# Peptides against a protein of PDB entry 8PQO, part 18

Target 1, 252 residues: chain A of PDB entry 8PQO
Amino acid sequence: VLLKEYRVILPVSVDEYQVGQLYSVAEASKNETGGGEGVEVLVNEPYEKDGEKGQYTHKIYHLQSKVPTFVRMLAPEGALNIHEKAWNAYPYCRTVITNEYMKEDFLIKIETWHKPDLGTQENVHKLEPEAWKHVEAVYIDIADRSQVLSKDYKAEEDPAKFKSIKTGRGPLGPNWKQELVNQKDCPYMCAYKLVTVKFKWWGLQNKVENFIHKQERRLFTNFHRQLFCWLDKWVDLTMDDIRRMEEETKRQ

## One batch from the design tools (peptide; made by RFdiffusion4, then SolubleMPNN)

Design b1_p9_7_s2 (from b1_p9_7, 8 letters changed)
Fold by OpenDDE base, seed 1:
Structure b1_p9_7_s2 (fold): chain B 252 residues (1-252), chain A 9 residues (1-9)
Amino acid sequence: as target 1 above (252 residues)
Amino acid sequence: MTELYKSFA
């Protein structure tokens, strides 16, 4: 098991991020070919549990069409089906990813708190001290080009070049986080993303767990760079606007 | 996997 807490600082409010995240997910999905192909939605309903209220989703990702034929032919039953269970109780979110074949031997869990701070809270997910001492805290700086792979880099998605016309935010210089403290008119937040990866396969556990974390970090970095650089597209949208956009996308 | 997570809302 490998745990890391990714802390993503953004020059947006917690309330703004709720809209921006949903918009950016929808926009990114539209830009990806086959974004809805092989996705089955089993459950999409409100939930209430232990004082937590939100939206629960259960999706299956069927990967049969996404792997080479020889892999598909050799794959055991259920090996190419990934289950995603998500609890969205914003500002808290939890996603659990499992596989039918691997059962308890495979888990990706992503637990996120969105807080109106600069990533200074320790153990925001309230882990036991013994567990928390094994968590690596990883800061993602959306302005740091060195954290972006050359193949992923786009100038129009570079926070160091982007300036929001609607809000005046950006471009983000090397010391933007320190400067933000002195800018009373610019909101800020941190997404604390605790990622738990478990892959119980002898000889491959560490390699696969580290690989998954590398992919998650890459995803979080690119996504939040996009979210910020798309600020002018979503900052004036409401949650009702987002819901309409999601409904329109489901009809396609 | 990265593409799948973008569909994770």
Scores: peptide ipSAE 0.052, ipTM 0.793, DockQ to the pose 0.175
Fold by OpenDDE base, seed 4:
Structure b1_p9_7_s2 (fold): chain B 252 residues (1-252), chain A 9 residues (1-9)
Amino acid sequence: as target 1 above (252 residues)
Amino acid sequence: MTELYKSFA
């Protein structure tokens, strides 16, 4: 098991982020037109459990079309089906990813707290001390070009180049986080993303777990760069606007 | 594979 807590600082409020996240997910999904065919939504409903209220989703990702033919032919039944169960009780979110074939031998859990701070809270997920001492904190700087793979880089999604017309935020220079502390009128938040990866196959555990973390980090980096650079597209939207957009997307 | 993870809202 490998645990890392990714801390993504953004020059947006927690409330703004709720809109921006949903917008950016929807927008990213639209841009991945070929990806939708492999996603089955089993459940999408409100939930209430133990005082937590939010939206529960259960999706299956069918990876058969996303892997090479030889992998598909050799893969056991269920090995290419990934189940994603997500509980969105913003500002807390939890996603659990499992595989039908690997069962308990495979787990990706992503637990996120969105806090109005600069990533300074320790153990925001309230892990036991023994567990927490094994968590690596990883700061994602959305303005840092070096954290972005060349193949993922887009100039229009570069926070170091983007300036929001509506909010005046950006571009984010090398010291933007330090400067943000001095800008009383600019909101900020941190997404604390505790990622637990379990891949219980001897000889491959560390390799696969590290690989998955690398992919998660990549995803978080790119996503939040997009979220910020799309600020002017979503900052004036309401949650009702987002819900309408989601409904429209489901009909397509 | 990385694209699939974008669905994590």
Scores: peptide ipSAE 0.058, ipTM 0.793, DockQ to the pose 0.177
Fold by OpenDDE base, seed 3:
Structure b1_p9_7_s2 (fold): chain B 252 residues (1-252), chain A 9 residues (1-9)
Amino acid sequence: as target 1 above (252 residues)
Amino acid sequence: MTELYKSFA
């Protein structure tokens, strides 16, 4: 098991982020060719549990069309089906990813708290002290180009170049986080993403767990760079506007 | 990748 807490600081409020996140997800979905291929939505409903209220989704990603024929023919039953269960109770979110074949030997869990701070809270997910000792805190700086793979880099998605016309935020220089503390009119937040990866196959555990974390970090980095650089597109949108956009995306 | 974005929303 490998645990890392990714902390993403953004020059937006927790309330703004709720809109921006949903917009950016919808926008990214439109831009991806074949993004919905092999996705089955089993459940999409509101839930209430232990005072937590939100939206629950259960999706299956069928990978049969995305692997070579020989892999498909040799794959055990359920090996190419990935289950994603997600609980969105913003500002808290949880996603659990499992595989039918691997069962308890494979788990990706992503738990996110969105807090109006600069990533200074320790153990925001309230882990047991012994478990917390094994968590690596990883700061993602959306302005740091060195954290972006060359193949993922786009100038129009570079926070170090972007200036929001509507809010005046950006561009984000090397010391933008320190400068933010002195700017009373600029809101800020941190997304604390606790990622738990478990892969219990002998000889492959460390390699696969580290690989998955690398992919998650890449995803979080690129997503939040987009979210910030799209600020002028979503900052004036309401939640009703977002819901309409999501419905339109589901019809495509 | 986009479907993973949807899981964060």
Scores: peptide ipSAE 0.058, ipTM 0.800, DockQ to the pose 0.191; fails the geometry check
Fold by OpenDDE base, seed 2:
Structure b1_p9_7_s2 (fold): chain B 252 residues (1-252), chain A 9 residues (1-9)
Amino acid sequence: as target 1 above (252 residues)
Amino acid sequence: MTELYKSFA
């Protein structure tokens, strides 16, 4: 088991992020549908359980062409179906990723708290001390181009080049986080994303777990760069607008 | 985005 807490600082409020996250997910999902390996959305509905209210989603990802050769050797081509169950009880989110073939030997759990701070809180997910000491904290800087793979880089999704017309936020320079503290009119938040990866196969555990973390970090980095650079597209949207977009995306 | 997709509910 490999645990890392990814801390993504953004120059948006927790309330703004709720809209921006949902918009960016819907928009990103539309952009990926052309790739042949389909995302199947089984469920996308409101839920209420044990006092928690939010949106529940169940998706299936087909990853046959997206995984390294050594992963394809472990799972038959038809077994590379990944189930994602997600509970969005914003500002808390939980995602559980499983595989039918691997069963209990494979788990990705992503638990996220969104807090109105600069990523300074320790153990926001309230892990036991013994577990917490094994968690690596990883800061993601959306303005740092060196954290982005060349194949993922787009100039229109570069926070260091983008300036929001509607909010005046950006571009994000090398010291944007330090400057943000002095900007009373600019909100900020941190997404604390505790990622638990379990791949219980002897000899391949560390390789696969580290690979998955690398992919998750890449995903979080690219997603939040998009979220910020799309600020002018979503900042004025309502939750009703978002729900309509999600329904349209589910039909595609 | 990444090879391992995730849709942040």
Scores: peptide ipSAE 0.058, ipTM 0.790, DockQ to the pose 0.180

Design b1_p9_7_s3 (from b1_p9_7, 8 letters changed)
Fold by OpenDDE base, seed 5:
Structure b1_p9_7_s3 (fold): chain B 252 residues (1-252), chain A 9 residues (1-9)
Amino acid sequence: as target 1 above (252 residues)
Amino acid sequence: STEFYKSFA
């Protein structure tokens, strides 16, 4: 098992982020060719459990069309089906990813708290001390180009070049987080993403667990760079506007 | 993938 807590600091409020996240997910999905292919939505319903209230989703990602023919022919039954269960109780979210073939030998869990701070809280997910001492804290700086792969870099999605016309936020220089403390009118937040990766196959455990963490970090970095650079597109939208956009997308 | 981020929204 490999645990890392990714801390993503943003110059937006917790309330703004709720809209911006939903918008950016929808926008990124539209830009991805074949991004909806092989996705089955089994459940999408409200839930209430142990004082937590939110939206529950269960999706299956069918990877059969996304892998080479020889992989499909050799893959055991259920090996190319990934189940994603998500509990969205914003500002808290939990996602659990499993595979039909690997069962208890494979788990990805992502637990997120969104807090109005600069990523300074320790053990925000309230782990036992023995578990917390094994968690690596990883800061993602959306302005740091060195954290972005050259193949993923786009100038229009660079927070170090972008300036919001509607809010005046940006561009984000090397010391933007320190400067933010002195800017009383600029809101800020941190997304604390505790990622638990479990891969029990002997000899491949460390390699696969580290690979998955590398992909998650890449995803979080690119997404939050987009979210900030799209600020002028979503900052004036309401949650009702987002709901209408989602319903329009489902009809297409 | 954007599909993976749909679980965090």
Scores: peptide ipSAE 0.071, ipTM 0.824, DockQ to the pose 0.187
Fold by OpenDDE base, seed 4:
Structure b1_p9_7_s3 (fold): chain B 252 residues (1-252), chain A 9 residues (1-9)
Amino acid sequence: as target 1 above (252 residues)
Amino acid sequence: STEFYKSFA
């Protein structure tokens, strides 16, 4: 098991982020070639449990088309189906990713708290002290181009170049986080993303767990760069606007 | 693979 807490600081409020996240998810999905291909939505409903209220989703990602033919031909039944169960009780979110074939030997869990701070809280997910000792805190700087793979880099998604016309935020220079502290009128937040990766195959555990973390980090980096650079597209939207957009997208 | 991970957003 490999645990890392990714801390993504953004010059947006927690309330803004709720809109921006949903918008950016929808937009990113549209921009992906074959977006939604091989994705089956089993459940998408409100839930209420133990005082937590939010949206529950269960999706299956059918990866048969995403792997080489030889892998598909040799893969056991269920090996290429990934289940994603997500509980979105913003500002808290939990996602659990499992595989039908690997069962208990595979788990990706992503637990996110969105807090109005600069990533300074320790153990926001309230792990046991012994477990917390094994968590690596990883800061993602959306302005740091060195954290972006060349193949993922887009100038229009570069926070170091983007300036929001609507909010005046950006571009984010090398010291943007320090400067933000001095700007009383600019909201900020941190997404604390505790990622638990479990892959119990002997000889491959560390390799696969590290690989998954690398991909998650990549995803978080790119997503939040997009979210910020799309600020002018979503900052004036309401949650009701987002819901309407989601409904319209489902009808297409 | 990358497309898959992006869908978790």
Scores: peptide ipSAE 0.060, ipTM 0.804, DockQ to the pose 0.207
Fold by OpenDDE base, seed 2:
Structure b1_p9_7_s3 (fold): chain B 252 residues (1-252), chain A 9 residues (1-9)
Amino acid sequence: as target 1 above (252 residues)
Amino acid sequence: STEFYKSFA
């Protein structure tokens, strides 16, 4: 088992992020024209359970073309179908990823708290002290070009170049987080993303777990760079506007 | 959360 807590600091409020997250998911889904054949959406509906209200999604991913060759060679046919169950009860989100073939031997869990701080809270997910000692805290800086792969880099999605016309936020320089503390008019938040990866195949555990974490970190980095650079597109949208966009994307 | 979708789709 490999646990990391990714802390993504953004110059947006927790309330703004709720809109921005959903918009950016919908927008990115529209842009991924070639990925539709590998993703089946079984459920996407509002839920209410034990006083928690949110959006529940159940998706199946076909990963045959997305995994390293060594994984494809070892995986039986059909074993690369992955189920993602997600509960978005913002400001808390939970995603559970499982595989039918591996059962208890494979788990990816992503638990996210969105807090109006600069990533300074310790153990926000309330792990046992012994478990918390094994969690690596990883700060993602959306302005840091060195954290972005060359193949993922787009100038129009670079927070170090983008300036929001509507909010005046950006561009984000190397010390933007320190400068933000002194800017009373600029809101900020941190997404605390606790990622638990379990892959119980002897000899492959560390390789696969580290690979998955690398992909998650890459995803979080790129997504939040997009979210910030799309600020002017979503900052004035309502939740009803977002729901319409999600429905339109689901029909395509 | 849709993190896995964006990474592998």
Scores: peptide ipSAE 0.088, ipTM 0.821, DockQ to the pose 0.169; fails the geometry check
Fold by OpenDDE base, seed 3:
Parts: C-alpha cells; structure tokens; sequence
Structure b1_p9_7_s3 (fold): chain B 252 residues (1-252), chain A 9 residues (1-9)
C-alpha cells in the first residue's frame, strides 16, 4: 500500500472551482479522441449517506479493445474490466477504482477535500495517527514547468504565461503563492487529494504502486494547469450552464 | 487517467 496526499493550490475560490472543475472535465472529455470508447455507465444517481449528499456514478471501463489480441485471448474473465465508483459531494469527492479479477489485490482510492486555504492543513481526511504517519504530502505547483513532461507541455496551458482578462489573475510567477497572501482580492484554495494505491501481486507491488502514483500526479498537474488557463471560459458560467454542457457532451 | 476526471461530471 502506498499513500500520498497531493496538495494543489489554485488562485480560485472553492465556489469558483466547483464550476471550473466541471467545465474542465467536460472540455477535456471533448478533446480526448476515443474518450467514450469502451465506457459503460451503470449508475448515475443522487445519493444521501451519513449526512453526505451528492451524485453517485458507477462506470465500467472495458479494456478489451485497448490491449493486443494475444493479451485479450489470455486474459482471465473480468481482468480487462475496470470499475470506477465515484461519490461527488462537493467540496468532498471520493473515487474508488477496482478490477473484477484482482478483487482485493488491486485498489485505487482518491479522496479529495477542497478547502479555502494554502495547503496548510494536516490530516484533513482524518486518518488515524498511525496511518497518517505513512502518508507523503506532495505539493503540486501549477506554475512550475519542471513538474510537466515535455510531451504534455503546451504554451496555451502554461499558468506562467496566462493572464485572465476577466479576473486579472496571472501570470503565475515563481513566488505566486507567497504573493497571493498579500492580495486581499484574489481568492485561493487547496485541493487535498489523498491517493491510496494497493497492488498486492508479489514482486510487482512497489513498481506498480509507484507507477500509478506517477500517472495520478501527472494527471492532477495537467488538469489544474488547464483549469486555471481556461479561467476566462468558465468563471462567468453558472451551474445550470455546466449542466447543459455535460448533457451536450453525453450526446456526442 | 483523464477518464477519472470524467467521473466528476
């Protein structure tokens, strides 16, 4: 088991982020070629549990078309199906990723709190003290180009170059986080993303767990760079506008 | 995966 808490600081409010996240998800989905191929939505409904209210989704990702024929032919039943269960109760979100074949031997869990701070809270997910001692805190700086792979880099998605016309936010210089504290009119938040990865196959545990974390970090970095650089596209949108965009994306 | 963020919608 490998646990890391990724802390992503953004010059937006928690309320703004709710709109921006949904917009950026929809936009990224449109830009992904084949993004709906092999995705089955089993459940998409409101839920209420233990005072938490939100939207529950259960999706299956069928990987049969994405692997070589010989792998597909040799794969055990359920091995190429990935289940994603998500509970979106913003500002809290939980996603659990499992595989039918691996069962308890494979788990990716991502739990996110969105807080109006600069990533200064410890144990925001309220883990037991002994468990919290094993969590590595990882700060993602969306302005730091060195955290971005060259193949992922786009100048139009660079927070160090972008300036929002509508809000005046950006570009984000090397000390943007420190400068933000002195800017009373600029909101800020932190997304605390606790990622739990379990891969209990002998000899491969550390390699696979570290690989998955590397991919998650890459995803979080690129997504939040996009979210910020798309600020002028979503900052004036309402939740009703977002819902319309989501419906349009589902029809494509 | 980018598909993970698609679950937030």
Amino acid sequence: as target 1 above (252 residues)
Amino acid sequence: STEFYKSFA
Scores: peptide ipSAE 0.073, ipTM 0.819, DockQ to the pose 0.157

Design b1_p9_7_s4 (from b1_p9_7, 6 letters changed)
Fold by OpenDDE base, seed 4:
Structure b1_p9_7_s4 (fold): chain B 252 residues (1-252), chain A 9 residues (1-9)
Amino acid sequence: as target 1 above (252 residues)
Amino acid sequence: SVSLYKSFA
């Protein structure tokens, strides 16, 4: 088991992020033309359980084209069909990724708290002290180009180049986080993403777990760069606007 | 990737 807590600081409020996240997910999904064939949505409904209220989704991802060869070699037929169960009770979210073949021997769990801070809280997910000692905190800087793979880089998704017309936020310079503290009128938040990866296969556990973390980090980095650079597209939208957009997308 | 982000598949 390998645990890392990814902390993504953004110059948006927690309330803004709720809209921006949903918008950016929808927009990113639209931009992945042909990628939709690899995603089956089984469930997408409101839920209420144990005082937690939000949106529950169950999706199946066909990962044959998105995993390296060594992973494909370990995956018998059907093993690359990944089930994603997600509970979005914003500002808390939980995602559990499993596959039927490996059962309990494979797990990706992503638990996210969105907090109105600069990523300074320790153990926001309230792990036992012994478990928390094994968690690496990883800061993602959306303005740091060095954290972006060349193949993923797009100038229109570069926070260091983007300036929001509607909010005046950006571009994000190398010291943007420090400068943000001094800007009274600019909201900020941190997404604390505790990622638990379990891959029980002798001799390959560390390799696969580290690989998955690398992919998750890549995803989080790219997504939040997009989210920020799309600020002017979503900042004036309401949650109702987002829901309408989601409904329209489902009909296509 | 997760449903709340860009697709992992």
Scores: peptide ipSAE 0.083, ipTM 0.820, DockQ to the pose 0.174; fails the geometry check
Fold by OpenDDE base, seed 5:
Structure b1_p9_7_s4 (fold): chain B 252 residues (1-252), chain A 9 residues (1-9)
Amino acid sequence: as target 1 above (252 residues)
Amino acid sequence: SVSLYKSFA
C-alpha cells in the first residue's frame, strides 16, 4: 500500500472551485473524441449516510475496445472492467476504484477535502497517527513548468502566462503563493487529495503503485492548470449553467 | 477518459 496526500493550492475560493471543477471536467470531455466510449453508468443518485449528503455514482469502464486484440484475447474475465464508485459531498469527495478480476488485490481510493487555506493543515483526513506517519505530502504547484511533461504542455494552459480579464488574477510568478498572503482581495484554497493505492501482487507491488501515483499526479497537475487558465470562461457561471452543459455533453 | 478525469480531478 502506498499513500500520498497531494495538496493543490489555487487562487480561487472554495465556492468558485465547485463551479470551476465541474466546468473544467465538462470542457475537457468535449476536447476528448471518443472519451465516453466504453463507460457504463450504473447508478447516479443522491445519498445520505452518517450525516454526509451528496451525489453517488457507480460507473464501469469497459476497456475491451481500448486495448490491443491480443490483450483482449488473453485477458481473464473481468480483468478489463474497472468499477468506479464516487461520493460527491462537496467540499468533501471520495472515489473508490476496483477491478472485477483483481478483487481485494487492487484498490485506488481518492479522498478530497477542499479548504480555504494554503495547504498548511496536517492530517485533514483524520488518519490514525500510525497511518499518517506513512503518508507523503506532495505539493503541486500549477505555475511550475518543471512539473509538466513537454507532451502535455500548452501555452494557453500555462498559469505563468495567463491573465484573467474578469478577475485580474495571474499570471502566476515563482513566488505567487507567498504573494497571495499580501493580496487581501484574492481568494485562495487548497484541495487535499489523499490517494491510497494498493496492488498486492508480489514482485510488482511497488512498481505498479508508484506508476499509478505518477499518473494521478500528472492528471491533477494538468487539470488544475486548465481550471485556472479557463477562469474567465466559468467564473460567471451558475450551478444551473453547469448542469445544462453537463447534460449537453452526455448526449454527444 | 472523461469519466476518469471527473473522478480524480
Scores: peptide ipSAE 0.072, ipTM 0.818, DockQ to the pose 0.183
Fold by OpenDDE base, seed 3:
Structure b1_p9_7_s4 (fold): chain B 252 residues (1-252), chain A 9 residues (1-9)
Amino acid sequence: as target 1 above (252 residues)
Amino acid sequence: SVSLYKSFA
């Protein structure tokens, strides 16, 4: 098991982020070729559990069409089905990814708290002390180009170049986080993403767990760079606007 | 494709 807490600091409020996240998810989904292919939505409903209230989704990603024929023919039953269960109780979110074949030998869990701070809180997910001491805290700086793969880099998605016309936020210089503390008019937040990766297959555990974390970090980095650079597109949207966009995306 | 954020929408 490999645990890392990714801390993404953004010059937006927790309330703004709720809209921005949903917008950016919808926008990114539109840009993905074949994004809806092989995705089955089993459940999409409100939930209430232990005082937590939000939206629950259960999706299956069928990978059969995305692997070579010989892999599909040799794959055990359930091996090419990825289950994603997600609980969105913003400002808290949880996603659990499992595989039918691997069962207990594979788990990706992503738990996110969105807090109105600069990533200074320790153990926001309230882990036991023994577990918390094994968590690596990883800061993602959306302005740091060195954290972005060359193949992922786009100038229009570079926070170091972008300036919001509507809010005046940006561009984000090398010391933007430190400067933010002194800017009373600029809101800020941190997304604390605790990522638990379990891959128990002998000889592959460390390699696969580290690989998955690398992919998650890449995803979080690129997404939040987009979210910020799309600020002018979503900052004036209401939740009703977002709902309409989600409905439109479901029809495509 | 697989996207972790598709579950948020």
Scores: peptide ipSAE 0.078, ipTM 0.814, DockQ to the pose 0.184
Fold by OpenDDE base, seed 2:
Structure b1_p9_7_s4 (fold): chain B 252 residues (1-252), chain A 9 residues (1-9)
Amino acid sequence: as target 1 above (252 residues)
Amino acid sequence: SVSLYKSFA
């Protein structure tokens, strides 16, 4: 098991981020070709549990069409089906990813708290002290070009170049986080993303767990760079606007 | 590809 807490600091409020996240997900989904093929939505319903109220989704990703034919032919039953269960109770979110074949031997869990701070809270997910000792805190700086792969880089999605016309935020210089503390009128938040990866195959555990974390970090980095650079597109939207956009996307 | 953020929409 490999645990890391990714802390993504953004010059937006927690309330703004709720809109921005949903917008950016929808926009990114539109830009992905074939993103709907092999995705089965089993459940999409509101839930209430232990004082947590939000939206629960259960999706299956069928990977049969996304792997080479020889892999598909040799894959055990259920090996190419990925289950994603998500609880969105913003500002808290939880996603659990499992595989039918590997059962308890494979798990990706992502638990996110969105807080109005600069990533200074320790153990926001309230782990046991012994478990918390094994969590690596990883800060993602959306303005740091060195954290972005060259193949993922787009100038129009570079926070170091973008300036919001509507809010005046950006561009984000090398010391933007320190400067932000002195800017009383600019909101900020941190997304604390505790990622638990378990891959219990002898000889491959560390390699696969580290690989998955690398992919998650890449995803978080690129997504939040987009979210910030799309600020002018979503900052004036309401949650009702987002819901309409989601409904339109489901019809395409 | 599996996108974790797609579950938020």
Scores: peptide ipSAE 0.081, ipTM 0.816, DockQ to the pose 0.136

